# Peptides against a protein of PDB entry 5VZU, part 2

Target 1, 271 residues: chain A of PDB entry 5VZU
Amino acid sequence: GRTLEDIFHEHMQELILMKFIYTSQYDNCLTYRRIYLPPSRPDDLIKPGLFKGTYGSHGLEIVMLSFHGRRARGTKITGDPNIPAGQQTVEIDLRHRIQLPDLENQRNFNELSRIVLEVRERVRQEQQEGGHEAGEGRGRQGPRESQPSPAQPRAEAPSKGPDGTPGEDGGEPGDAVAAAEQPAQCGQGQPFVLPVGVSSRNEDYPRTCRMCFYGTGLIAGHGFTSPERTPGVFILFDEDRFGFVWLELKSFSLYSRVQATFRNADAPSPQ

## One batch from the design tools (peptide; made by RFdiffusion4, then SolubleMPNN)

Design b1_p8_2_s1 (from b1_p8_2, 4 letters changed)
Fold by OpenDDE base, seed 1:
Structure b1_p8_2_s1 (fold): chain B 271 residues (1-271), chain A 8 residues (1-8)
Amino acid sequence: as target 1 above (271 residues)
Amino acid sequence: TKGASLVS
C-alpha cells in the first residue's frame, strides 16, 4: 500500500510541477506589484506586518497581517495552488473574543467547535439586525407630488385655560447590576493545547496564548475553485506569533513574524 | 478537497 509518506511525496512533486509549469508559462508576462507594509496604529492588537506561515506539507507561505478597526486581516503575499496571492486568507473579528476552556477541555474538539459555532451564530444575528436598520432608512423617498392647493384665510379664537398641579410620584430606580466585565488579565497567558484530531505540521507551537478571537478562513479547491469562508479561531500567542485553527479542516496554521527589515516598504503617505 | 492552502 502507499505509505502516508509516499502520498505526501507524490503530492509535493505535483505541487513542485504545478509551480514549475506556472512559473515557466508566465515568465514572459509577469506583472510586478509593489507591496507596502501597513502603517502601525496605536490601537493595533500587535504590530502589523509580514508573517511566515507553515501549512501542512506545502512549505513556507507569507501573509500580511493588517488591522482595520475591530477587524484584522491576513492577506496572502505568496499564493498557493488553492488560493492565489492577494486573497484574504483569514478575517478576524476582534469584537468576538473566544474564551478557551481549561487545558483538559481544550483537548475536546467538540467543545471548541461548540464555542466557535455559538460565536458564529451571534455574528450572523448581529449582521442581520444591522442590515435591517440600514435598509429601512432609504425606502421612504416617495415622490413628493407637488400639489399646489390654494390660499384660504380663516381667523379666530383665543381661549386661555389654566393650572393643573404637580403630582410627585417617586418611582424607585431598579438597580441594573452591571455585569462587571472582568478586566482581561493582560499579563500571564493561558495554557494552550490543540484539540485532539487537529493536525499541526509541527508540535512546536506555543503552549501559552494571550487571547483568541473568532475568525473566518478562506478555503478553495485547486485553481481557486469554489472558494468559501469557514469558521475558525485566531490565537494570539505573542507580539511575533499567531495561529489559526481551521475548524472544518481540523488543521492549525502557525504564523511567525518575518524579522527582516525592508527599506522603502512603507506606504507612501496619502497626499 | 478544499484547503486553506495545500493542506495535505
Scores: peptide ipSAE 0.181, ipTM 0.844, DockQ to the pose 0.612
Fold by OpenDDE base, seed 4:
Structure b1_p8_2_s1 (fold): chain B 271 residues (1-271), chain A 8 residues (1-8)
Amino acid sequence: as target 1 above (271 residues)
Amino acid sequence: TKGASLVS
């Protein structure tokens, strides 16, 4: 039978061959686009910029992280055989925090899947409700039909309805135990481990995370075939590192800030 | 298989 090593070796050869084909095919048709770094905003979760995927020998993946109000976006600067450059590889909903369980339960992939799918359903419900409110507001501009005439002042009389007594029904206030949202201790990161069966290219990922958010990742077949958005978890480790857990792929991508300073990479001021 | 990146 093929060993796991044989399967990895065959897959590595396929990936190298694909890279060679892509590089050789594009040699005559490379369109260079200038990339501008997004300006930093005070409300940004971390400084926006370029992040390098930790994809080992399989090449340099660069993603630009940017913030758009309550959403973050990872845009591919480098393409691969599945997802071309310029695509939004990840979209993060900063409204929907993922609460990771304790370290023992974090090893359970089914528990993480449950948590993420519950958040996915909430996001879907909110999108349906917000779609209904936007639909109903447009209907009531009925035509201003014409001014009919000033009909007269009928004066009718002041009938005295009677004294109904106030019943004292003393309904006990049910103690709604407000589940004290433990203030997420913004200072001490939570212990972090990948679930069992989630593939990481490198076991050298941060074992402590600051916060997690619901997100969607773009997946496709080779040549960008059948692209779809799949649920995942954005994991903020620190100012310079984030990860994404791809639930359907059972994979983890680690991204580290590109420390290089780029001259003239600032977006032109909007004139 | 679908992917998001070059996975080894």
Scores: peptide ipSAE 0.180, ipTM 0.839, DockQ to the pose 0.485; fails the geometry check
Fold by OpenDDE base, seed 3:
Structure b1_p8_2_s1 (fold): chain B 271 residues (1-271), chain A 8 residues (1-8)
Amino acid sequence: as target 1 above (271 residues)
Amino acid sequence: TKGASLVS
């Protein structure tokens, strides 16, 4: 059988060949684009910004984390042979929290898979229901040719009369106490371990997480061939670290905040 | 093989 080393060597040879093709095609034409950091909002789960990904031997990967209401996005700042720069590598649904079981059951990949796939099915149902409501609302504007009915001018009739009785009855407005959804308290961190059979580049990942959410990750073949979204788990460890479990790939990516201050990296004010 | 990155 092919060894892991043989697979790695073949993959590295393909990557070197791809790099050679790209470098030869672009004849040293490098395009630089300024990247602006997303503005921070009070309701952001953590401060948005640049994170360094740990995927494996293949160099420095940088992802920008940004928040968009009840969604978060990881955008590739560095491209790779599979996924170009500027693609949304991860999309996180902050409406769909993943509850991790105890440490014993967290080691079971099938249990994590079950939990994630149940959430995926809920997300699919919500998308189908919301798609139906948007479809039915547009159909009913048939052009009512309202014929201009002519302005008939009628008529005077009269004046009466005053009487003023002040009936009291003070119907108490029932206080519908809208249960204020308590802002998700940054709960006490829970013990965290990767499931057995999930590959991590490094065993040195945080062993405590704050919260987890359902997400999808973008996967493709070399040259961005056949791109698709696959289910996964976004894991918030702390203010500066998050992970993503790629369920179908059985892999884990750790992202750590880039500890650098950038001058003039703020988004231009909307004119 | 599809990947999210250069996942070995």
Scores: peptide ipSAE 0.176, ipTM 0.844, DockQ to the pose 0.533
Fold by OpenDDE base, seed 2:
Structure b1_p8_2_s1 (fold): chain B 271 residues (1-271), chain A 8 residues (1-8)
Amino acid sequence: as target 1 above (271 residues)
Amino acid sequence: TKGASLVS
């Protein structure tokens, strides 16, 4: 029987060969496209930008993180044998926070899976309900019979009336001390550990996370065959680091901000 | 095998 090491070596050789084939085939027709960094918005969860995947034998993976209202997106800047460049590798629903259990229960993959699958089912229900409201609103344009506008003419009445006095009622400005809602203290990070059986190529991941959200990740076979979206967890560690747990793959991807400053990388102002 | 980026 093949050893796990033999299978790993064969898989690595296949991946290296595919990388070589892709690089060698594209070398004859490299189209360079300028990448623009999305502008930062005040309501963005963190500064948008380029993140490097710290996972993987394929070398450097670059993902652009961007915010789109209540959704975040990770877009592949570098392609791999499974997922080409320009694909949305992750889509995050910022409406659906994942509450991680205590550190002991975080080690249980089945508990994390349960929590995420419950959120997935809520997201599915909300999508079905919102689809029905958009469908019913179009049907009731019954023909409003154009009843003819009768031209009724009616008249003049003029009159004058007078003087009403300036009551000075000096209503005291009640100092509504707007209790400045203390900006909800950016919640103290919670202890974080990967579930047992979730593979990470980097064991040096942050052991504290700020918040987690439901998301979906894109998976495919080699050559982008049979692409599908699978459930996962987006983990915000800090301003410069996030992770994604791929539930079905039982894997974790760590992303770290590219600290390089690019001149002229700003998106052109919308004219 | 289906994968995301680099998930061996």
Scores: peptide ipSAE 0.178, ipTM 0.843, DockQ to the pose 0.548

Design b1_p8_2_s2 (from b1_p8_2, 5 letters changed)
Fold by OpenDDE base, seed 5:
Structure b1_p8_2_s2 (fold): chain B 271 residues (1-271), chain A 8 residues (1-8)
Amino acid sequence: as target 1 above (271 residues)
Amino acid sequence: TKGSSLVS
């Protein structure tokens, strides 16, 4: 990939301009917003909260992890030159688990890329099918003109038509073999290694992971130019650490829980 | 270059 030096050389003028803009913004009225921690739910994969990333050249990034049913979200609390604060840096689909191969095959970037792109295509198909069902159901409420047809008195004719015995057509219920959802073995963590050619700022990442999920990450140029979502892998290491592999960037981001206790950080009860 | 942050 391009080195940090290559990026700094290519974008030196943009970086100087951005540094100037950021410095000049401190001379302006700063708007402060209170951040509330998400409430914890029993079904949350881990405790929601603040996580710190150390992968950026610009220093410490803070992300809020939150859970939304079958989805997780990383929201930037700190902005950077590419992605401003308040953006969803990662969106995780907790329905789509990524199965990592053995350690030998985990070193192969093309194998990880294949697995993730196959899941991406399934997610896309499911979105198209669910979009069609939602579209067809709304069309048929044509206005029933309730014409009040007059109550003609229907005469009572009593005819006793006979006992037609219904034939027992014993349609064998085809055993829909419910594909037994293999119980998500919250099993022993699997050995983990980054693929060859995936950049990590630190070689000090956990060598065992609990589970992985399909996700998308937000990428942009400087000043939030041409933002797009790219495929990736969310990696749960433990209660306090997760990672994200950015496939298109060939990069890994490690996030660790902020251990600071915040007084009065709980969201006010919805009135 | 695009990034989530400036990746080294």
Scores: peptide ipSAE 0.161, ipTM 0.843, DockQ to the pose 0.540
Fold by OpenDDE base, seed 1:
Structure b1_p8_2_s2 (fold): chain B 271 residues (1-271), chain A 8 residues (1-8)
Amino acid sequence: as target 1 above (271 residues)
Amino acid sequence: TKGSSLVS
């Protein structure tokens, strides 16, 4: 029977062959696009930039992390057989924090799935509600044919009346118990472990995380066939490391900052 | 199988 190792080697050979075919096919006509590093903003969760991912059989991938208000984006700098360069491999909703349970419950994939799917449903509801408000406001500019109806003139009357009194009624202030958002202690990272049955290419992932957020990952077949967004968890470990749990794929991708400095990689100043 | 650079 084929071993898992045999299947992995066969698949690796297919990927190498695909890469060779693609490189050789385009050798005669390459379009070069300059890549600029995103400018950093004070409100960015971490410094934006290039991250190296080591996941699956594709080896080393480069993703650019950028921040767009309450959203973060991972853009592929390197393409692979499934997802071409320039695609948004991950989109993170920084409005929807994922609270991980204790380490014992973090090992339960069904618990993580429940938490993520509940957030996905909230995000979907918010998008439907916000879509209705934006839709109703545009419809009512029907053409007011202003017919110029004429000038008629009437008339007088004057009357005065004065008085009535100042009733006091003292309605009690209902104590709205503001649920004190416990300030997320910015100090020690929460203990982190992957759920049982989530595949990691390397066990050398950080065992503590700072924050987690709801996100979506882009998946496709070879040649970018039938692309779709799937739910996942963005995990911020530190300033230089983040992960993404692909819920439907039961897989984890680790991304580490590229420490290389690039000359002339800054975005041109907006003219 | 669909993937994001991941071998399923």
Scores: peptide ipSAE 0.165, ipTM 0.853, DockQ to the pose 0.645
Fold by OpenDDE base, seed 2:
Order: structure tokens, then sequence, then C-alpha cells
Structure b1_p8_2_s2 (fold): chain B 271 residues (1-271), chain A 8 residues (1-8)
């Protein structure tokens, strides 16, 4: 039987060969496209921008994180043998927060899987219900009853209504002290650990997370064959770091902000 | 194997 080392070596050779083939095939016609950074919005969970993946056997992977209302998106800037550049590697539903259990129960992969699959089923139900409301609204083109021609209203004369006196009712402005809802305390980070059996290429991941959300990740075979979206967890660690747990793959991807400043990287203002 | 760039 092949050893785990033989399988790893063969897989690494295949990945290197694929990387070489891609690099060599594109060398004849490199189209450079300018990448524009998304504009920052006040309601963005963190500053949008470029993040480097530390997970790749392929070297440095770059993902652009952007916010789209209640959704976040990770778009591949660098392609790999499975997923080409420009693909949306992760889709995050910011409406569906994942509550991680205590640190002891976080080690249980089945518990994390249960929590995520329950949220997935809620998302699926909401999509089915919202699909029905959009369908029923088109059907009732009721018969256009021929509205009878509106009879010309007679010009009745302007009656001079009398001098109503200004009642100075000095209604005191009740100071409705709008109880400033204390801005929901930027949730104290909770202890974080990967479940047992989730592979991470780097054990040096943040051991505290700020928030987690339901998301889906794009997976494919080599050459982008049979692409599908799988359930996962987006983990916000801090302003500069996030992770994604791929449940079906039992893997973790860590992303760190690219600290390089790019001149003229701002998106052109919508004209 | 299907993967993201991670999956050996």
Amino acid sequence: as target 1 above (271 residues)
Amino acid sequence: TKGSSLVS
C-alpha cells in the first residue's frame, strides 16, 4: 500500500506540475487587470480589502474581502488548480451568526457540525418562503374593469370660511430621553479552538474570536470540475484576521490582511 | 478529490 508520505509526495508533485502548467500556459498571453479595493462603509464588519491565505500548498493565495449589505464575499485574486481567479471562494451570511459553544465543546467536530447544519436548514427555509412570495404577486392581473368615464365635477363656488383664532397650546416638549441603547458592547472575544480532526496548515491561529457567521465555500476538482458550495463557518478574529472552517473538508483557512498600501487602488467613483 | 486549494 502507498504510505501517507507517498500519497502526500504524489499529491505535492501533482500540485507543483499543475502550477507549472498554468504558469507556463499563461506566459504567452498575460492579461493584467487592475484590482480596485472596495470602498469602506461605516457598516462594514471590518475594513474590506486584500487578505493573504496561509493555508495554500500553492504558496501565497490572495482573497479580496468585500461587504454587500448583510453578505460578505471572499473573491479569489489568485487562482489555484481547483478554483480559478475571480471566483467567489466564500459567501458569508451576516444575518446568521454562529454561536460557538464553550472551549471544551468546541473541540467536538460533531457539535460544530450540528450547529452549522441547523443554521443551514434555517437559511434554506427562509429561501423557500421568500421564493413563494415573489411568485404569487405576479398572478392577479385582475380583469381591467372598464372604469366608466368620470363625470365632470361641477365647479362649486369658493365659500369664504371664517377667521379661526390661533390657539397657542404650548405643549411642553416632553424630553423623551431616548435611552441611548448602549452600543452593543463590541462582543468580548471568546476563547477559540479548532475541533479535533479539522486540519490546519498553521497551528498559529488566534485563540480568541470576535464573531462567527454561517457561510458557504466553493469547492471543485482540478480544472474547476463539478464546482459546488459547501457549508462552513466564517470566524472573525480581529480587524486584520479571519478564518473559514470548511465542514465537509474538515479544514481551516486562515486569512491575514495584506498590509501593503497600494497607490491608486481605490475604486473609481461611480459616475 | 474536490477541494478548495487546501484539500490534499
Scores: peptide ipSAE 0.138, ipTM 0.846, DockQ to the pose 0.586
Fold by OpenDDE base, seed 3:
Structure b1_p8_2_s2 (fold): chain B 271 residues (1-271), chain A 8 residues (1-8)
Amino acid sequence: as target 1 above (271 residues)
Amino acid sequence: TKGSSLVS
């Protein structure tokens, strides 16, 4: 049978060939596009910005992290043979927190898989319910041909009548205890370990995480063939590091903030 | 094989 090494070698040869084809076809014509950093908001989980991926063999991968209300997005700044630049590599649902178990149970891939798939099913149900409410509201504007009924004029006048008295009755307003949404306390970091059988490029990942969320990752074949979104876990380690567990791929991607300060990289003010 | 990058 082909060894994992044979498969890796064949795949590396294909990538070198693809890189050679691309570099040879474009006659060294490079197009540069300006990228703006997302504006930071007070409610952003962490400061938005550029992150370096430590996954894969393609070299340096850059992802832009941005926040969109209760959603976060990772956008590829660097393309690869599977996914071109500008694609949304990860989408995170900040409404759907993943609670990791203890360290012993975190090593169990099947336990993580169960937790993620249960959240995926809830997200699917919420999307179906919200789709039904939007569908029913449009149906009932049948064109009522409002016939122009004529403006009859009639006039009449009268009168006065008087007095009646001020009944008191003081009905107590029932205290609707608004369940105060406890502000998402930056919970004490919990011990973190990858499940057995999840591949990491290196063992040098943070062993403590702040919080996790449900997300989806974009996967494709070479040349962006048959793109699809797969379930995963966004892991916030700290202000400068996050991870993504690709559940179906059994892989982990670590992302670290680009510490460089960019001049004139702020988004233009909305006109 | 599908990937988001080459998963080694």
Scores: peptide ipSAE 0.166, ipTM 0.854, DockQ to the pose 0.609

Design b1_p8_2_s3 (from b1_p8_2, 5 letters changed)
Fold by OpenDDE base, seed 2:
Structure b1_p8_2_s3 (fold): chain B 271 residues (1-271), chain A 8 residues (1-8)
Amino acid sequence: as target 1 above (271 residues)
Amino acid sequence: DKGASLIS
C-alpha cells in the first residue's frame, strides 16, 4: 500500500509540476496589473490590505482583505492550482458572529461544526425571506385605467383670513438623555485553540482571538474545476492577523499582514 | 480532491 509519505510526496510532486506549468505557460504573456489597496474606512473591522497566507506546500499566498458594508472579502492576489488569482477565496458575513465555546469545548470539532451549521441555516433562511419580498413588489402594476381628465375647477378668490394670536406654549424640552450606547466594548480577547483534527501547517497561531464570524470559502479541483463555497469561520486575532477555519476541509489558514509599504498603492479617487 | 490553497 502507499504510505502516507508516498501520498505526500506524490501530491507535492503534482503541486510542484502544476506550479511549474503555470509559471512556464505565463512566461510568454505576462500581463502586469496594478493592484490598489482598498481605502480604509472608520467602520472597517481592521485596516484593509494585503495579507500573506501560510499555505505550506503552496508557499506564500497573498490575499487582499477588503470591507463591503457588513461583509468582508479575501481576494486572491496570487493564484494556486485550485483557485486562480482574482477569485474571492473567502467571503465573511459580519452580521453573523460566531461565539466560540470555552477552551475545553473548542477542542471538539463537532461542537464548532454544530455552531457553524446553525448559523449557515439562519443565513439561508434570511436569504429566502429577502428573496420573497423583492419578488412580490413587481406584480401589481394593474392596468391604470385612464380615468378621464376631470374638468378645471373655477378659481375662487383669496379670502383674507384674520390675525391668529401667537400662543406662547413654552413646552419644556424634556432632556431625552440619549443613553450613550456604550461603545460596544472592544471584545476582550478570548482563549483560542483549533479543534482536534483540524490541520494547521503552522502550530504558531495566536492563542487568543478578538472576534469570530461566519463565512464561506471557495474550494475547487485542480484547474478551478467544480468550484463551490464551503462554510467556515473567520477568526480575527488582532489588527495584523486573521485566520479561516475551512470546516468541511478540516483545515486552518493563518493570514498575516504584509508589512511592506507600497508607494502609490492607494486607489485612485473616484473622479 | 477539492481544495482551497491548503489541501489536497
Scores: peptide ipSAE 0.108, ipTM 0.842, DockQ to the pose 0.559; fails the geometry check
Fold by OpenDDE base, seed 1:
Structure b1_p8_2_s3 (fold): chain B 271 residues (1-271), chain A 8 residues (1-8)
Amino acid sequence: as target 1 above (271 residues)
Amino acid sequence: DKGASLIS
């Protein structure tokens, strides 16, 4: 029988062959696009920039991390046979933090799946509610044909009346127990382990994480066929490393900052 | 199989 290793080797050979075919097909007709690094903002979770991602058997890819208010985005700089360059490989909702359990419960894939799917459902509900408010406001500009109906005059007048009394009723102050948001202990990262059955290319991933967020990853067949967004977890390890758990694929991608400095990579100032 | 640049 084919071993899992044989299947991985055959598929790696197929990917190399596909990459060779694509590079050879375009050898005579290259369109160059200048890539600009995203500007850094004070509220950015980490410095935006280029990261090298490990995507299992696809090898090393380059992703640009950028921040867009309460969203982060990973944009592919390098394409692969499934997802072309310029696509948003990951989209992160910085409003929806994922709280990881203890290390024992982190090994349970079903527990992580439950947590992520509960957040996905909340995100879906919020999108439906916000869609209703935006929809109802536009409908009512029916053309008011203001017919100018005429002037009639009538007059009267008067009266006064005055009273009176100031009733006191002293409603009790209901103790709104403000659920004390436990201050996120900014110092020591949480111990981190991948769930059992989540594949990682390398076991050399950080065993401590700072924060996790809900996100979606882009998946497709070869040639970008039937692209869809799947739920996942963005894991911030440190200033230079993040991960993404692809929940449905049971896979983990590690991203490490590209330490190279690029001259003239800054976006031109908006004139 | 759909991949996220990940081989399933």
Scores: peptide ipSAE 0.090, ipTM 0.840, DockQ to the pose 0.594
Fold by OpenDDE base, seed 3:
Structure b1_p8_2_s3 (fold): chain B 271 residues (1-271), chain A 8 residues (1-8)
Amino acid sequence: as target 1 above (271 residues)
Amino acid sequence: DKGASLIS
């Protein structure tokens, strides 16, 4: 039978051939598009911007990280044979924190899988509940029968009725203790290790993480065939590094900030 | 197999 190594080698040959075909079909006409950096907001988890990601055999890719309220987004700046440029490679739900266990239990892929799938089910339930509230509000515009415009009857006037004194009933306002959502303290970093059987391009990843969140990654066949979202974990290491664990693919991508400064890269002010 | 930018 074909070994996993044979399958990997065949697939690597196909990718090299695809890259060769693409690069050879590009005649001398390069189209350039300006990319703007997202504006930074005070509530952003880290500074938005360009990150270089390692995607195993595909090599180095550039992703734009941006924040959209309680969501983060990784957008591909470089395309590959599976996912074209401009696609959202990762979508992160900053409402759904992943709590990693101790280092011993972090090595257990099944434990991470359990935690992620429990969060996935909560996200699915919240989406179903919010979908029902939006659906029921539209139904009851029954046809208002245009009842005719009956006439203007007149002006009758008068009278002055008297002085009733206001009673003082001092109803105590019940203290609704608004549970102040404590601002997400940048928690002390916790020790981090990849689960056994999760493939990383290198073992040189940060061994301490600040926090983790539930997210989804975009996967597709060659030529962007049958695109779907797969569950994963966004791992914030520091201001300049994050990771994504692709749960179903059993793989890890490390992203590091592009340290280059760009002139005239600020987004135009919203008109 | 479906990949992100990942060959699994």
Scores: peptide ipSAE 0.086, ipTM 0.842, DockQ to the pose 0.582
Fold by OpenDDE base, seed 4:
Structure b1_p8_2_s3 (fold): chain B 271 residues (1-271), chain A 8 residues (1-8)
Amino acid sequence: as target 1 above (271 residues)
Amino acid sequence: DKGASLIS
């Protein structure tokens, strides 16, 4: 039987070959584009910016994290044989927090899968309901052919009718208790462990997390064949680290902030 | 196989 070492060597040789083919094929077709860092907003979960995927020996992925209201997006800065640069590798719904179970139940992949699939179904229901409200509001204003009724001219004048006193109806301003969206409490970090059977290339991941959210990840075959979005978990560890659990792939990706300072990386102010 | 990166 093939040893784990044989499988690892074969897979590493394949990855080196793919990298060689990829680099050699694109040498003549390199398009350079300036990347601008997204502006930081006060409501951003963490500072947006460049993050490095820690994929161990299998390569370097650079992802731009950006915030778009109640959504976060990871955009690939580096392409690979499966997914080209500029694709949204992850989309995070910051409305749908995932509550991790206790540390014992976090080891159970089926429990995490259940929790995420329940959230996925809620997101799907909300999209269907919001799609119906947007659909019914397009009432068929059939073109009422407003026949041009003729301009009858009648002129008359001016009657002065009288002085009706303003009733001071002191309508109490109903305290619309704006449900203060409790600022997502930077809760005390909860203990974190990957489920059994989730592949992590680095065992050195943070053992505490601040928050988890529902998200979708982009997966594809080589050459971006049959791209699809799969359910996953975005895990915020700290200001400089996040993870993504790919449920269907049973894999974990760790991302760490690129600490390099870039000159002239700010987007030009819209004139 | 489908993957999110060079890894899968």
Scores: peptide ipSAE 0.100, ipTM 0.839, DockQ to the pose 0.453

